# Peptides against a protein of PDB entry 4CIC: the designs that were tried, part 5

Target 1, 148 residues: chain A of PDB entry 4CIC
Amino acid sequence: KVSTKGHYGVQAMFDLAQHFGEGPVSLKSIAERQGLSEPYLEQLIAVLRKAGLVKSVRGAQGGYILAREPRDIKVGDIIRVLEGPIAPVESVSQDDPEHSLKFDFSVTKSVWEKVKKSIEEVLDSITLADMLKDAEEAQMAQGYMYYI
Target 2, 147 residues: chain B of PDB entry 4CIC
Amino acid sequence: KVSTKGHYGVQAMFDLAQHFGEGPVSLKSIAERQGLSEPYLEQLIAVLRKAGLVKSVRGAQGGYILAREPRDIKVGDIIRVLEGPIAPVESVSQDDPEHSLKFDFSVTKSVWEKVKKSIEEVLDSITLADMLKDAEEAQMAQGYMYY

## One batch from the design tools (peptide; made by RFdiffusion4, then SolubleMPNN)

Design b1_p8_4_s3 (from b1_p8_4, 3 letters changed)
Fold by OpenDDE base, seed 3:
Structure b1_p8_4_s3 (fold): chain B 148 residues (1-148), chain C 147 residues (1-147), chain A 8 residues (1-8)
Amino acid sequence: as target 1 above (148 residues)
Amino acid sequence: as target 2 above (147 residues)
Amino acid sequence: KEALTLAA
């Protein structure tokens, strides 16, 4: 499962993408729109900023912006920044040395590697720009339903 | 991440596949070969048995066998039995009603659905028979390096 | 029914 951190991180980044080119957005406004706690969002934004996906703008009209165009940010980039490498299986905790017969069954490992690759391919195939397009299409479709 | 339960479940099922047609295998022997605790394996096997993927054989030479041929058991079947439906995102715990503005952003949900579908396709494309073939090929390749 | 969580 993508962690709550990854999920909300993608939502926050998508919110910033929707406002890309409109100037900086406050954390408060993102939190309100996305239904996130401001302190939690602050932690997410700090990580995303450190990774260079988000920029802070100072001043009275300060806030945050995407550091790159939406087309240049993959969902996979966001997930890797927030969660690290996509691991399809929880790393068997190294801490129990005695049961550490890591029979890394090469065959079972290969299954999980295939899963990993598949997830990476999907997440790397979706940009924030793609998400914006999908949102626009969905809004247009809803608009047509209200007039019928 | 596939839970430890799913991971070890696949390992245990693969062990049973390697011995398919040879008769019942004891939990002890599986646990030893796979590096699992016997009590933990017992829990896994109980779930797999209830789902009809494993059968118990009674008697002095009793143990467990696959209930179906390795070709008829997908990795996805094992995972669904042990973990339930594949969910790429942790279900936001329903328990905090106040922050439950589940803005299920339809767009973000669609991303996770694509991930889910991709995982399912991969896991449903791999059978225990495929895993057996891969293991045999790996063993043959190792054998050729020693000669 | 706990959905398969891809844990980080």
Scores: peptide ipSAE 0.097, ipTM 0.817, DockQ to the pose 0.212; fails the geometry check
Fold by OpenDDE base, seed 5:
Structure b1_p8_4_s3 (fold): chain B 148 residues (1-148), chain C 147 residues (1-147), chain A 8 residues (1-8)
Amino acid sequence: as target 1 above (148 residues)
Amino acid sequence: as target 2 above (147 residues)
Amino acid sequence: KEALTLAA
């Protein structure tokens, strides 16, 4: 499972992408739109800011903005920042000394490495800009359904 | 994470594949070779048997065998039996009434669906026969390093 | 049925 942290982190980043160029947005505003608790969002934003994906803007119109353009932020970047490297399986302690176990372990390990690679490829293929485009397309589709 | 259950389930099934055609193997033997606890393996085998991936053989030479040929068992089949459908994210309760939230939710959902599909494709592309082949190739490579 | 948890 993508952790709740990763899931909500992507949502929060997507919200910031939707408002990119409109100036800083408050955490409260993001929390309200995304159905997130403000304290939880604060933790997420702190990590994302430290990683350089988000910037804090000070002042009366203060808040947060994306530190980079939506096209320059991959979903994979967000997930790696929040969750670390994708690990499909727990590191089984390599401590089993028997040669046969090592061999079987190596073959099974290759399966999980393939899964890892596949996930990474998918997440690295999707940018916040791609998500924005998908949102626009969905909005247009909804608009057409109401006019029919 | 593939659960420990899924991970060890694949190991156990692979062990059975390595011995396919040699007759039934005991759970104890599998546990010893794979570094698994026998009680845990019993639980796994029970589920796999119920799903028709493993057969129990009775008698003095009793134990377990694959119910199908290694080529007819996908890693994805094993994982689905042990863990159910692949769910990259927890089902976030769709109960957020705000239209904007629904839309954002739909876009993020599509990301996770793509991840799901990718995982499924990988796991369904690998059979126990493929794993056996990989093992044979690795053994040959080791044999050549000693010369 | 426990879903494959991609825990990062």
Scores: peptide ipSAE 0.112, ipTM 0.825, DockQ to the pose 0.203; fails the geometry check
Fold by OpenDDE base, seed 4:
Structure b1_p8_4_s3 (fold): chain B 148 residues (1-148), chain C 147 residues (1-147), chain A 8 residues (1-8)
Amino acid sequence: as target 1 above (148 residues)
Amino acid sequence: as target 2 above (147 residues)
Amino acid sequence: KEALTLAA
């Protein structure tokens, strides 16, 4: 599962992509549009900024922008920044020694590695630009349904 | 992430596959080989049995067997039984209303659906028989390194 | 870093 953090991170980044070239966007406006709490979004943006995916613009019309073009940001990049490496299996938190994956059996590990690779391939194949295109296509399709 | 439940469930099912045709295997023996607690394994086996993936055999030499041939059990089937539908996004537990995914934006949803489909395709492409074959190949490869 | 968990 992509964590809530990853999910909302992609939403926030997509919001910034939709406003790319329009100047800085306030966290408040992103939070409102994406249905996120502003404090939670602040935490996400802080991580994304530190990773160089987002830039802060200071001033009266300050806020945040994408640090790169939407085509240069993969969904996989966002997820890796927010969640770390894609792990298809929940690593038993080191804190529960009884549930420590004592037997990382090589064959089961290979299954999870295949899953990991598949997820990575999908997430690395989707850019914010692809998401923008999909949104535009969806809007056009909705527009046509109103004319029928 | 496949939960610990899914992970250990696949391990337990694979253990049963390795012993398929040899008769019933005790939970104790599975637990020992797979490094699982017996009580935890009992819970997993109960779910797997209810789903018809495992059969219980009663008697002095009783235990558990696969209910189907290893080739007829996909890893995806095991995961779906133990964890439910493959969800690439952690559903915010209904208990935290502040983090309710209020805005299931269609485009982000489509990303997760693509991820879901990819995971399903992988997990549904791997059977317990495939895992057995991989294990045999790995053992043979190790055997050749000793020569 | 907590690995991305695909929970089913």
Scores: peptide ipSAE 0.117, ipTM 0.826, DockQ to the pose 0.535; fails the geometry check
Fold by OpenDDE base, seed 2:
Structure b1_p8_4_s3 (fold): chain B 148 residues (1-148), chain C 147 residues (1-147), chain A 8 residues (1-8)
Amino acid sequence: as target 1 above (148 residues)
Amino acid sequence: as target 2 above (147 residues)
Amino acid sequence: KEALTLAA
């Protein structure tokens, strides 16, 4: 499962994409729109900033912006920054020696590698620009349903 | 991530597939070969049995067998039995109301649905028979490297 | 770093 951290990270980045080119957005405004706690969002944004996906702007009209154009940020990039490498199986924490996956049979490992590759391909095929386009199409479709 | 439960479940089912047609296999023997605790394996096998993927055979030569041929059991079937529906995002446990994913924006949800579909397609494309074939090919390849 | 776990 994509963690809550990954999920909220993608939402926050998408919010920044929706405001791309309009100047800096405050953390408070992002938190309010996305239904996130401001302290939690601060932690997410700090990680994303360190990874170079987000920039902070200082001053009275300060806040955050995407560091790149929405088309140059893949969902996979966001997930890898927040969660690390995509692992289809939980790494058994090293601390319980008795249940150490000692015999990762090569064949079962191959199954999980195929799953990993598939997830990576999907997430790397979707940019924030693609998400913006999908949002616009969805809004237009809703608008047409109200007129019918 | 596939849970440890899902991972070990696939391993146990694969072990049963390797012995398919040879009669019942004891839980002890599966546990030893797969490096699992016997009590943990008992729990897994109980769930798999209830789902109709495994059968128990009673008697002195009793144990467990696959309920179907290896070609008729998908990895996806095993995972769904052990873990439930494949969910690409962790369901926020209901207990922290403040972090309830209240606003699952339709667009972000669509991303996760695409991921889910992709995982399902992969897992449903792999049978225990496919895994057996891959194991045989790997053994042959290792055998050829030693010559 | 918690790897993307397919949450069961």
Scores: peptide ipSAE 0.114, ipTM 0.826, DockQ to the pose 0.607; fails the geometry check

Design b1_p8_4_s4 (from b1_p8_4, 4 letters changed)
Fold by OpenDDE base, seed 5:
Parts: C-alpha cells; sequence; structure tokens
Structure b1_p8_4_s4 (fold): chain B 148 residues (1-148), chain C 147 residues (1-147), chain A 8 residues (1-8)
C-alpha cells in the first residue's frame, strides 16, 4: 500500500510535470488543483526539494519546478523519497512488545521479497512522462466521445 | 504493504501446511513455533476459519487443520481474507476533514491500479505448497553445507 | 516507514 503521503506526493509531482517548461508554479496553485491543503503540500514539497526532485524558484513569480525532466523521474523515485524503501510488509514495529519475536521465517520473508520486487519493478517502469502521455490519451479519448 | 495481520496470518497458515495430513494442531503449538501471542493467533484463526481456509477439530486431540490442500491455498487468498481487497494506496480515511478532497485523479489512480495488479499476480502465483517446497529446498541446501 | 502501514 502507498501511504497518503506517497499518493499526494505523486499528485503534486504530476501537477509540476504538467507545467514543466512553463516556469515556476505556486504551492497555492498546486494545492487548489490537486485538492490538497497548502500546509500539507508544504511538507511534501520540502521533502521532495531536499531529495532534489523539485527546485524552488525565488521572486515575485516564484514557486516550484521539477528539478529534472518528467522522463527522468520515476514514480518509484517519488515513493522512495517520501516513504523510504518499499517494504512489502509492515516492519513489525519493535515497539509492540507482544510482537517482538521477529520470527524472520526465511520462507515467509521470501514471499514478501517477491512482492517488494514486483512493486519496485512497476513503480520504476512508470515515469512522470508516461503519466503525461496517459493523461493526453485520456483527454483525446474523451474529446472524441463528445464529438460522436 | 502487507499488514502485521497478513504477515502473521501467512505464518500461521504455513505452519498448518507443514503439518497437513498429520492431524489437528493446537493454537498453542502454532503460537510457540511462530512466535505469536496465543490471543492474537485466536483472532487470526477465527477470521481464517470463517473464510473456510481453516477447520476446527473438536475433542481431546482437537485443534486446527487446513480446510484445503496446500496447493489449493494461494498467499493471495490468505491476504484477501485477513486484509480485504489489496489496496495499493491507503484509502484516505474519510475522517480526516482536511484531506476530504478525494481528487481521484484518473492518471494517478491508474498507477496504483497497476501496482495492485502486480501485487495480486505475485500473491496469487504463490501457494502454500510452493512455500513448503521452498522450505524443503532450503533445508536440503543447509544440510549439504554441513557435510 | 514501510508502505504497508497505510492500510490500517
Amino acid sequence: as target 1 above (148 residues)
Amino acid sequence: as target 2 above (147 residues)
Amino acid sequence: KDILTLAA
């Protein structure tokens, strides 16, 4: 499962991808378009900026831009930045004393490793450029349905 | 991500698979072997039993058995029973009023659907019989290293 | 932070 943080992070990054080459976008504008609270978006953007996926532009027309081209940013990169390494199983929080017996049974671990690998492969196969293309295709398909 | 419930559920089901054909296994025995609390295991087993993956055997030598052969139980079946449908993204809990704008952006949704499909394919490709085979191969490999 | 925690 992708966290709310990962989900909204991908939405915010996709919004920036849609405006790539048009100059900096304000956090307010992103928040309004993506239905996010501005304070929450500020936290996401701070993490994404620190990871070098987003750049801040200063000035009257300041805001944020993608630090790389959409084709050079994988969904997997965004998720890893926001959520850390993809773990297929919730790390039994060491803090639950009742579940402290991490019986790391080798066979069950291998199942989760296979799941992890599969998730990573999918997320690393999708770029922001792929998402832009999918959006264009969807808009074209809707446009054709309204003209028929 | 698989929850703790899903993780321990797969462990418990795998323990039952290792004893398949040997008769009923007590919850206490499963809990001890898998490092689970007995009360927690009782909750898991109750759900698994209700879903028809486990059977309860009554009597002095009572306990639990797999309701089906290990080859007929996928890891995906266990996870779906314990966690419900595999959701790649946390459903934005409706209770966070600040995040109530479920902007179900179609393109982002498609990404998560691809992730979901991939997870389902993996989990549905692994049976308890496959896990048993993997365990046997691992034991044989360890046995050969000691010789 | 593991991705799986989000489903609870």
Scores: peptide ipSAE 0.072, ipTM 0.807, DockQ to the pose 0.460; fails the geometry check
Fold by OpenDDE base, seed 1:
Structure b1_p8_4_s4 (fold): chain B 148 residues (1-148), chain C 147 residues (1-147), chain A 8 residues (1-8)
Amino acid sequence: as target 1 above (148 residues)
Amino acid sequence: as target 2 above (147 residues)
Amino acid sequence: KDILTLAA
């Protein structure tokens, strides 16, 4: 499951992708358009900036931009930055050492590795550019529905 | 991420698969072999039994068996029973209504649906029989390494 | 419980 953090992070990055080439976008505007709290978005953007996916632009027309073209940012990149490595199994919290008999049963581990790989492949196959294209296609489809 | 519940559930079901056709297996024996707490396993087995994946056998030689052949039980079936539907995005717990994802942005939703579908496809492509085969192959490979 | 959430 992608955390709320990952979900909103992708949403925020997609908003920046939609405005790519138009100059810096304010966090306020992103928050408003995406229905996010500005403080929460600030935290997300800080992480994304540190990871080099977003750039901050200073000044009166300041804000944030994608650090790379939408085609050069995978959804997987965003998720890895925000959530870390994709793990299919919840790591048993170290807090109950007695039940930490890590019977790392090799076969069950292999199942989860397959799941992990599948998730990674999907997320790495989708760029922000792909998302932009999908959005455009969806808008065109809606437009045609109003003209019929 | 699969929960500990899902993980251990698959492990327990796999143990039952390894003993399929040998008769009922005690929870104690499963717990010991799989490194699980017996009380925790009891809870898992209760759910799996209710879902019809496991059968309880009564008597002195009582215990649990798979309700179906290993080939007829997908990992996805086990996970769905234990965890419910596979959802790619953490449902914002209803407890903080203010941060509820009001904006179901269609494009982002489609990304998560793709992830969901991919996970489902993987989990539904793996049966307990497949896991048994993988285990056998792994054992054979280890045996060859010692020679 | 969503399977993906458990992986975090």
Scores: peptide ipSAE 0.110, ipTM 0.802, DockQ to the pose 0.290; fails the geometry check
Fold by OpenDDE base, seed 3:
Structure b1_p8_4_s4 (fold): chain B 148 residues (1-148), chain C 147 residues (1-147), chain A 8 residues (1-8)
Amino acid sequence: as target 1 above (148 residues)
Amino acid sequence: as target 2 above (147 residues)
Amino acid sequence: KDILTLAA
């Protein structure tokens, strides 16, 4: 499962993408639109900013913008920044030394590596621009339903 | 992430696959070979048995066997039994009603659905028989390095 | 914190 952090991170980045070119967006406005707590969003944005995916704009009309064009930000980039490397299996906590017989089951490891690769390929194939396009298409489809 | 439960479940099922046709395997022997606690393995096996992936054999030489041939058990089947449906995103706990504004972000949902589908396709493409074959090939390759 | 935490 993508963590709540990853999920909300993608939502926040998508919100910024929807406003790309319109100037800085306040954290409050993102939080309201995305149904996120502002303090939680602050933590996410801090990480994303440090990674260079988001820029802060100072001043009275300040806020945040995408640091790159939506086409240049993959969903995979967001996830890697927030969650680190995509791991298909939870690291067996190193802390139980007795169960730490890392039977490096090469075969089972290969299964999880295949899963990892598949996830990475999917997430790296989707940009924020692709998401914007999908949203526009969905809105157009809804608009046609209301006129019928 | 596949949970520890899913990971160990696949290991246990793979161990049973390696002994398929040789008769029942004791939980103790599986636990020893796979580095699992016996009580934890008992819980896993109970779930797998209830789902019909494993059978118990009673008696002095009793234990567990695969209920089906290794070729008829997908990794995806094991994971679904142990963890339920593959969910790419943790269910936002229903318990925080204030954050439960399920903005059903249709677009973000579609991303996670694509991830889910991809995971399912991979896990459903791998059988225990495929894993056995891979293990045999790896052993053969190691054997050739020693010569 | 790994992405796909299958909810225990």
Scores: peptide ipSAE 0.112, ipTM 0.801, DockQ to the pose 0.630; fails the geometry check
Fold by OpenDDE base, seed 2:
Structure b1_p8_4_s4 (fold): chain B 148 residues (1-148), chain C 147 residues (1-147), chain A 8 residues (1-8)
Amino acid sequence: as target 1 above (148 residues)
Amino acid sequence: as target 2 above (147 residues)
Amino acid sequence: KDILTLAA
C-alpha cells in the first residue's frame, strides 16, 4: 500500500505537472485543489525539494515548480523519494527479540521480491507526462459525453 | 506492503503445503518452524479455516491441513482472505469531513489501479505448489553447492 | 486492513 505520504506526494507532483510552464504555484493553491492540509503539504514539498524533484521560487509570485520536465519524473521516483525503497512486506518490527528468528524462508521472500519487482516496473513505467496525457484523454472523453 | 498478517499467513499456509498428504499438523509445530507465536497463529488459522483454505482435524493426532491441494491455492487467495481486497493506497480516514473533498483525481486513482492489478496478477500467478517447487529447487541447488 | 502498507 502506498502510504498517505506517497499518495499525496503523487497528487502534489501531478498538480505541479499540470501547471508546468505556467510559473510557480503556491502551496496554498495546491492544497486547495488537492484537498490537502497546507502544513502536511509543506512537509511533502520539503522532502521532494531536497530530492531535487521540486524547486522553490522566491518572490511575490513565488511558489514551487517541477525541477524537471514531467516526462523525466516517474511515479516510481516520487514514491522512492517519499517512502524509500518499495518494501513489499512490512518489516515486522525487530523489537520483539524473541521473534527475531523470523525464518525469512527463502521461498516466501522470493514471492515478495516478485511483488516488489512488479510494483517497481509499473511505477517506473508511468511518468507525470503519462498522467497528464491520461488526464487530457479523460477530459476529452467527458467533453464528448456532454455533446452526445 | 503485505501486512504482517498476510506475510505470516502465507508462511503458515506454505508450512501446511510442505506437510500436505502427511496428515494434520499441530499449530504448535507450525509456530515453532515459522517463528510465530501460537496465539497469533491461532487467529490466522481461524480466519483461514472460516474461508475454507484450512481444515481442522480433531483427535490425538489432530491439527490442521490444507482444505485444497497446494496447486489449487494461490498466494492471492491467501492474501485476499487475510487482508481483503488489495488496496494499493491507504484509505485516508474519512474522519476529517473537511478533507472529505478528497478529489480522488481520476488520474491518480488510475495509477493505483494499475499497481493493484499488477500485484493481483503476480499473487494470482503463484500457487502453493509453485512455492513447493521453488523450495525443492533451492534445496537441490544448495545440495549441489556442497558437493 | 490495507495489504500493501508502505511503512511510512
Scores: peptide ipSAE 0.115, ipTM 0.808, DockQ to the pose 0.237; fails the geometry check

Design b1_p8_5_s1 (from b1_p8_5, 6 letters changed)
Fold by OpenDDE base, seed 4:
Structure b1_p8_5_s1 (fold): chain B 148 residues (1-148), chain C 147 residues (1-147), chain A 8 residues (1-8)
Amino acid sequence: as target 1 above (148 residues)
Amino acid sequence: as target 2 above (147 residues)
Amino acid sequence: SLEEILLS
């Protein structure tokens, strides 16, 4: 599962990408557009800022901007910042913490490593610029459906 | 996250695969070999049995067996049984249940769908037979290092 | 962890 943190983090970063070059965006406006609570978004943005993916701009028109161009931010970068290294298996089962014997069973480990690698490859293949392009294409397709 | 359920479920199924053709295996023996609590394993096996991946054998030498050949059970099948459909994103954030607004944002959804597809492809490409083969190869490699 | 992200 991409955690809620990862999910909403990507949404927030995508919102910032959509407004890239338009100046600082307020947390409130991001929260409203993305359907996020402002306090939750503040936590996410704090992490993303510390990681250097987002910049804070102070002043009357203050807010947040992407620290890099959308093409230079991979979805994988966002997820790694928010979630840490992409691990395919939950290491800490909440259900049986005592029996979370990390049986690093070599064969099962290899399965999860393959999954991890595959996920990383996918997430590292998608930039915020790619997402912007996909959004534009989707909007154009919807626009054409209304004219047919 | 492959939940602990998925992880341990795959381990338990792999244990049964290693003993496939040897007759029924007791839950106790699986639990001991895989470092699982017997009660936890019992829950996993119950789900796997209901899904038709495992069979219960009654009697003095009773226990559990794979319901199919190891080559006919994908890791993806095990995970789907234990976890349901492979979802790349947690739908229920424990941290903010009130704001788990399923913003099905189309573009972000497409990202997660790509991730999902990739995971499914990987997990469906690996059978218990493949895992057995990998284990054998690993054992042979270790054996050759000692000579 | 990404594990928590993807498979949870």
Scores: peptide ipSAE 0.134, ipTM 0.784, DockQ to the pose 0.016; fails the geometry check
Fold by OpenDDE base, seed 5:
Structure b1_p8_5_s1 (fold): chain B 148 residues (1-148), chain C 147 residues (1-147), chain A 8 residues (1-8)
Amino acid sequence: as target 1 above (148 residues)
Amino acid sequence: as target 2 above (147 residues)
Amino acid sequence: SLEEILLS
């Protein structure tokens, strides 16, 4: 499961990618387009900015931009920033501290490590540029369906 | 993320796999070996039993057994039973219904579908028999280090 | 955490 935080973080970053080179985008504009609350988006953007994925532009025409080109931002980078290291197993630790027995059984751990590696490979194989391309292809396909 | 439920479910099922063919194993025995609370394990086993992955054996020597051979139980089967369909994105839990805007943005959805598929492929590629083999290999490797 | 995401 990707957390809501990761999901919306990728959406927000994708919105910024769609406007890359057009100047700063307001949080309000992103929130409206992506169906996010502005306060929630502020929290996400704060983390993304601190991680150097997003830049804040000051002034009347201020807002946010991608700090790097869309091709230089992997989905995995966004998720790592928002969620931390991709852990395949939810660390039992937080909600029931008593049963957080770190049973580091090597065999079960290896299963989760394989899952982790697979997730990382997928997320690191997808850039914001790839997502932009997919969006363009989808729009073209929709356009062709209206002409048929 | 595999939930704690999924993690411990796989551990419990693996414990049953290690004892497959030896007869029923008590919940207490599984709980002790796997470091689980017995009440928590009861909940897991109830779900696994209902799904047909585990059988209950009645009597004084009663307990639980795998309902199928270890080779016929994938880790993915266990996870699906305990967690439901592997969803790459946490469905915005009911806690904030107002912001559960199902923004079904197609492109972002496709990313998560790719993640889902990858997870499913990995988990479906690993059986309890594979885990047993890995455990045996690990034990052999440890034995060789002591010599 | 990624764990929370995958567990839900």
Scores: peptide ipSAE 0.128, ipTM 0.783, DockQ to the pose 0.016; fails the geometry check
Fold by OpenDDE base, seed 2:
Structure b1_p8_5_s1 (fold): chain B 148 residues (1-148), chain C 147 residues (1-147), chain A 8 residues (1-8)
Amino acid sequence: as target 1 above (148 residues)
Amino acid sequence: as target 2 above (147 residues)
Amino acid sequence: SLEEILLS
C-alpha cells in the first residue's frame, strides 16, 4: 500500500504536470481539482518544494510550478521525497518493541531486498510525462466510446 | 513494507521448511529459534493452518508440519494468507476518514496496479525451497571463510 | 510509503 501521503503527492504533482507551461497554479485550484484540503496540500507542497521538485512563484498571479519538465520527474523521485527510502519491511521498532528482535535473518532479508528492487525499478520507469500520455490516451478512448 | 505479521509468518514457515521431513515441530521450539512469543506464533499458525499451509500433528510428539513440500509453497502464498490481497494503496479508510475521497484517478490507479503486479511476480517467483537453497549457500560461504 | 503498500 502506498501511503495516503504518497498517493496524494503523486496526484498533486500530476496536476502540476497537466498545467506545465501554462504558468503558476494556485494551491486552492489544485486542492479543488484533486479533492484535497488546502492545508494538507500545503504540507505536501512544502516538502516537494524543499526537495526541488516544485517551485513557488510570487505575486498576484503566483502559485506553484514543476521545477523540472514532466519527463525529468520519475514517480520514484516523488515517492522517495515524501516517504523516504522505499523500505520493503516496516521497521519492527515501533509497534511491538518486545518482539523487535532484530533477527537479521539473512534469507528473509534477501526476499525483501528483491521486492524493494522491483518496486524501485517500476517507480523509476514511470515519469510524469508517461502519466500525461496515458491520460491523453484514456480521454481519446472515452471520446470514441461516446461517438459509438 | 511487509507487515510484522507477514515478516514473522515467512520466518515461521521457513523454520518449518528447514525441519521438513524430520517430523512435527513444537510451537515452543519455533518461537525460541525465531525470537517470537509463543502466543503470537499460535495466532500466526492458526491462520496458516486454516489456509492449509500448515498441519497440526496430535500426540506426545505432536506439533506442526508444512502441509505441502517447500517447493510447492510460494512466499506470495504466505503473504496473501496473512495480509490478504496485496493492495498497492492503503485503503484510505482508517487514518484520515475525511480525506478518504475515493478519487479513482485512473492514471494514478494504473501506476499502483503496475507496482502491485511487480510485487506479486517477485513473491510468486520465490518458494520455501528457494529460500532453503539460499540458506545452504550462505552457510557454505561462511564455512569457507573460516577455513 | 512502500511500507504501507506492503503492510496491509
Scores: peptide ipSAE 0.129, ipTM 0.784, DockQ to the pose 0.016; fails the geometry check
Fold by OpenDDE base, seed 3:
Structure b1_p8_5_s1 (fold): chain B 148 residues (1-148), chain C 147 residues (1-147), chain A 8 residues (1-8)
Amino acid sequence: as target 1 above (148 residues)
Amino acid sequence: as target 2 above (147 residues)
Amino acid sequence: SLEEILLS
């Protein structure tokens, strides 16, 4: 499962992709468009910047831009930066520290490894450019429905 | 992501599969073999029983058995019973109730739907019988390394 | 790790 952090991270990166080539966008504008709190977005952007997916632009028209073209950023890259290695199972660690019995049951481990690989393949097959294309196609389809 | 509940549920079901045809196994024995607390296992088994994946056997040699053959139980069936619909994204709902802004951003939703479908396909492709076969093959491979 | 996700 992708965390809320991963979900909102992808939304923020997609917002930056939609404005790619138009100059820097403010965190405030991203937060407003994506329904995020500015403080939460600041934390996400800090991680994404440190990983080299986002660049900060200084000045009066300052803000953030994608550090790479949308075609060169996979959804998988964003998720790995925000959540670390893609894990198919939510980490058991927080609720019962005593029963953290690492029963490394080899057969069950193999099941989850297959799930992990499948998730990675899907997320690595989708770029921000693919998402932009899908958004454009959806807008065109809606535009045609209003004219019919 | 599969929760701890899903993980341990699959382990418990696999333990029952390993003993399928040998009669009922006690919750205590499953808990000991799988490193689970009995109370936690009781909760899992109660859900699995209600869903018809497990049967309770009463009597002096009472316990639990699989309600179906291992080949007729998919890992996906176990996960759906324990966790509900396989969701690729952890539901945003619990931490910040106010910012549950369902920004149903259609494009991001489509990404997660693709992930969901992929997870479902994988989990529905694996039965408890497949897991049993994998365990047997692993044991044989280890046995050959000792000789 | 897978364990961390399953155990969280």
Scores: peptide ipSAE 0.088, ipTM 0.778, DockQ to the pose 0.022; fails the geometry check

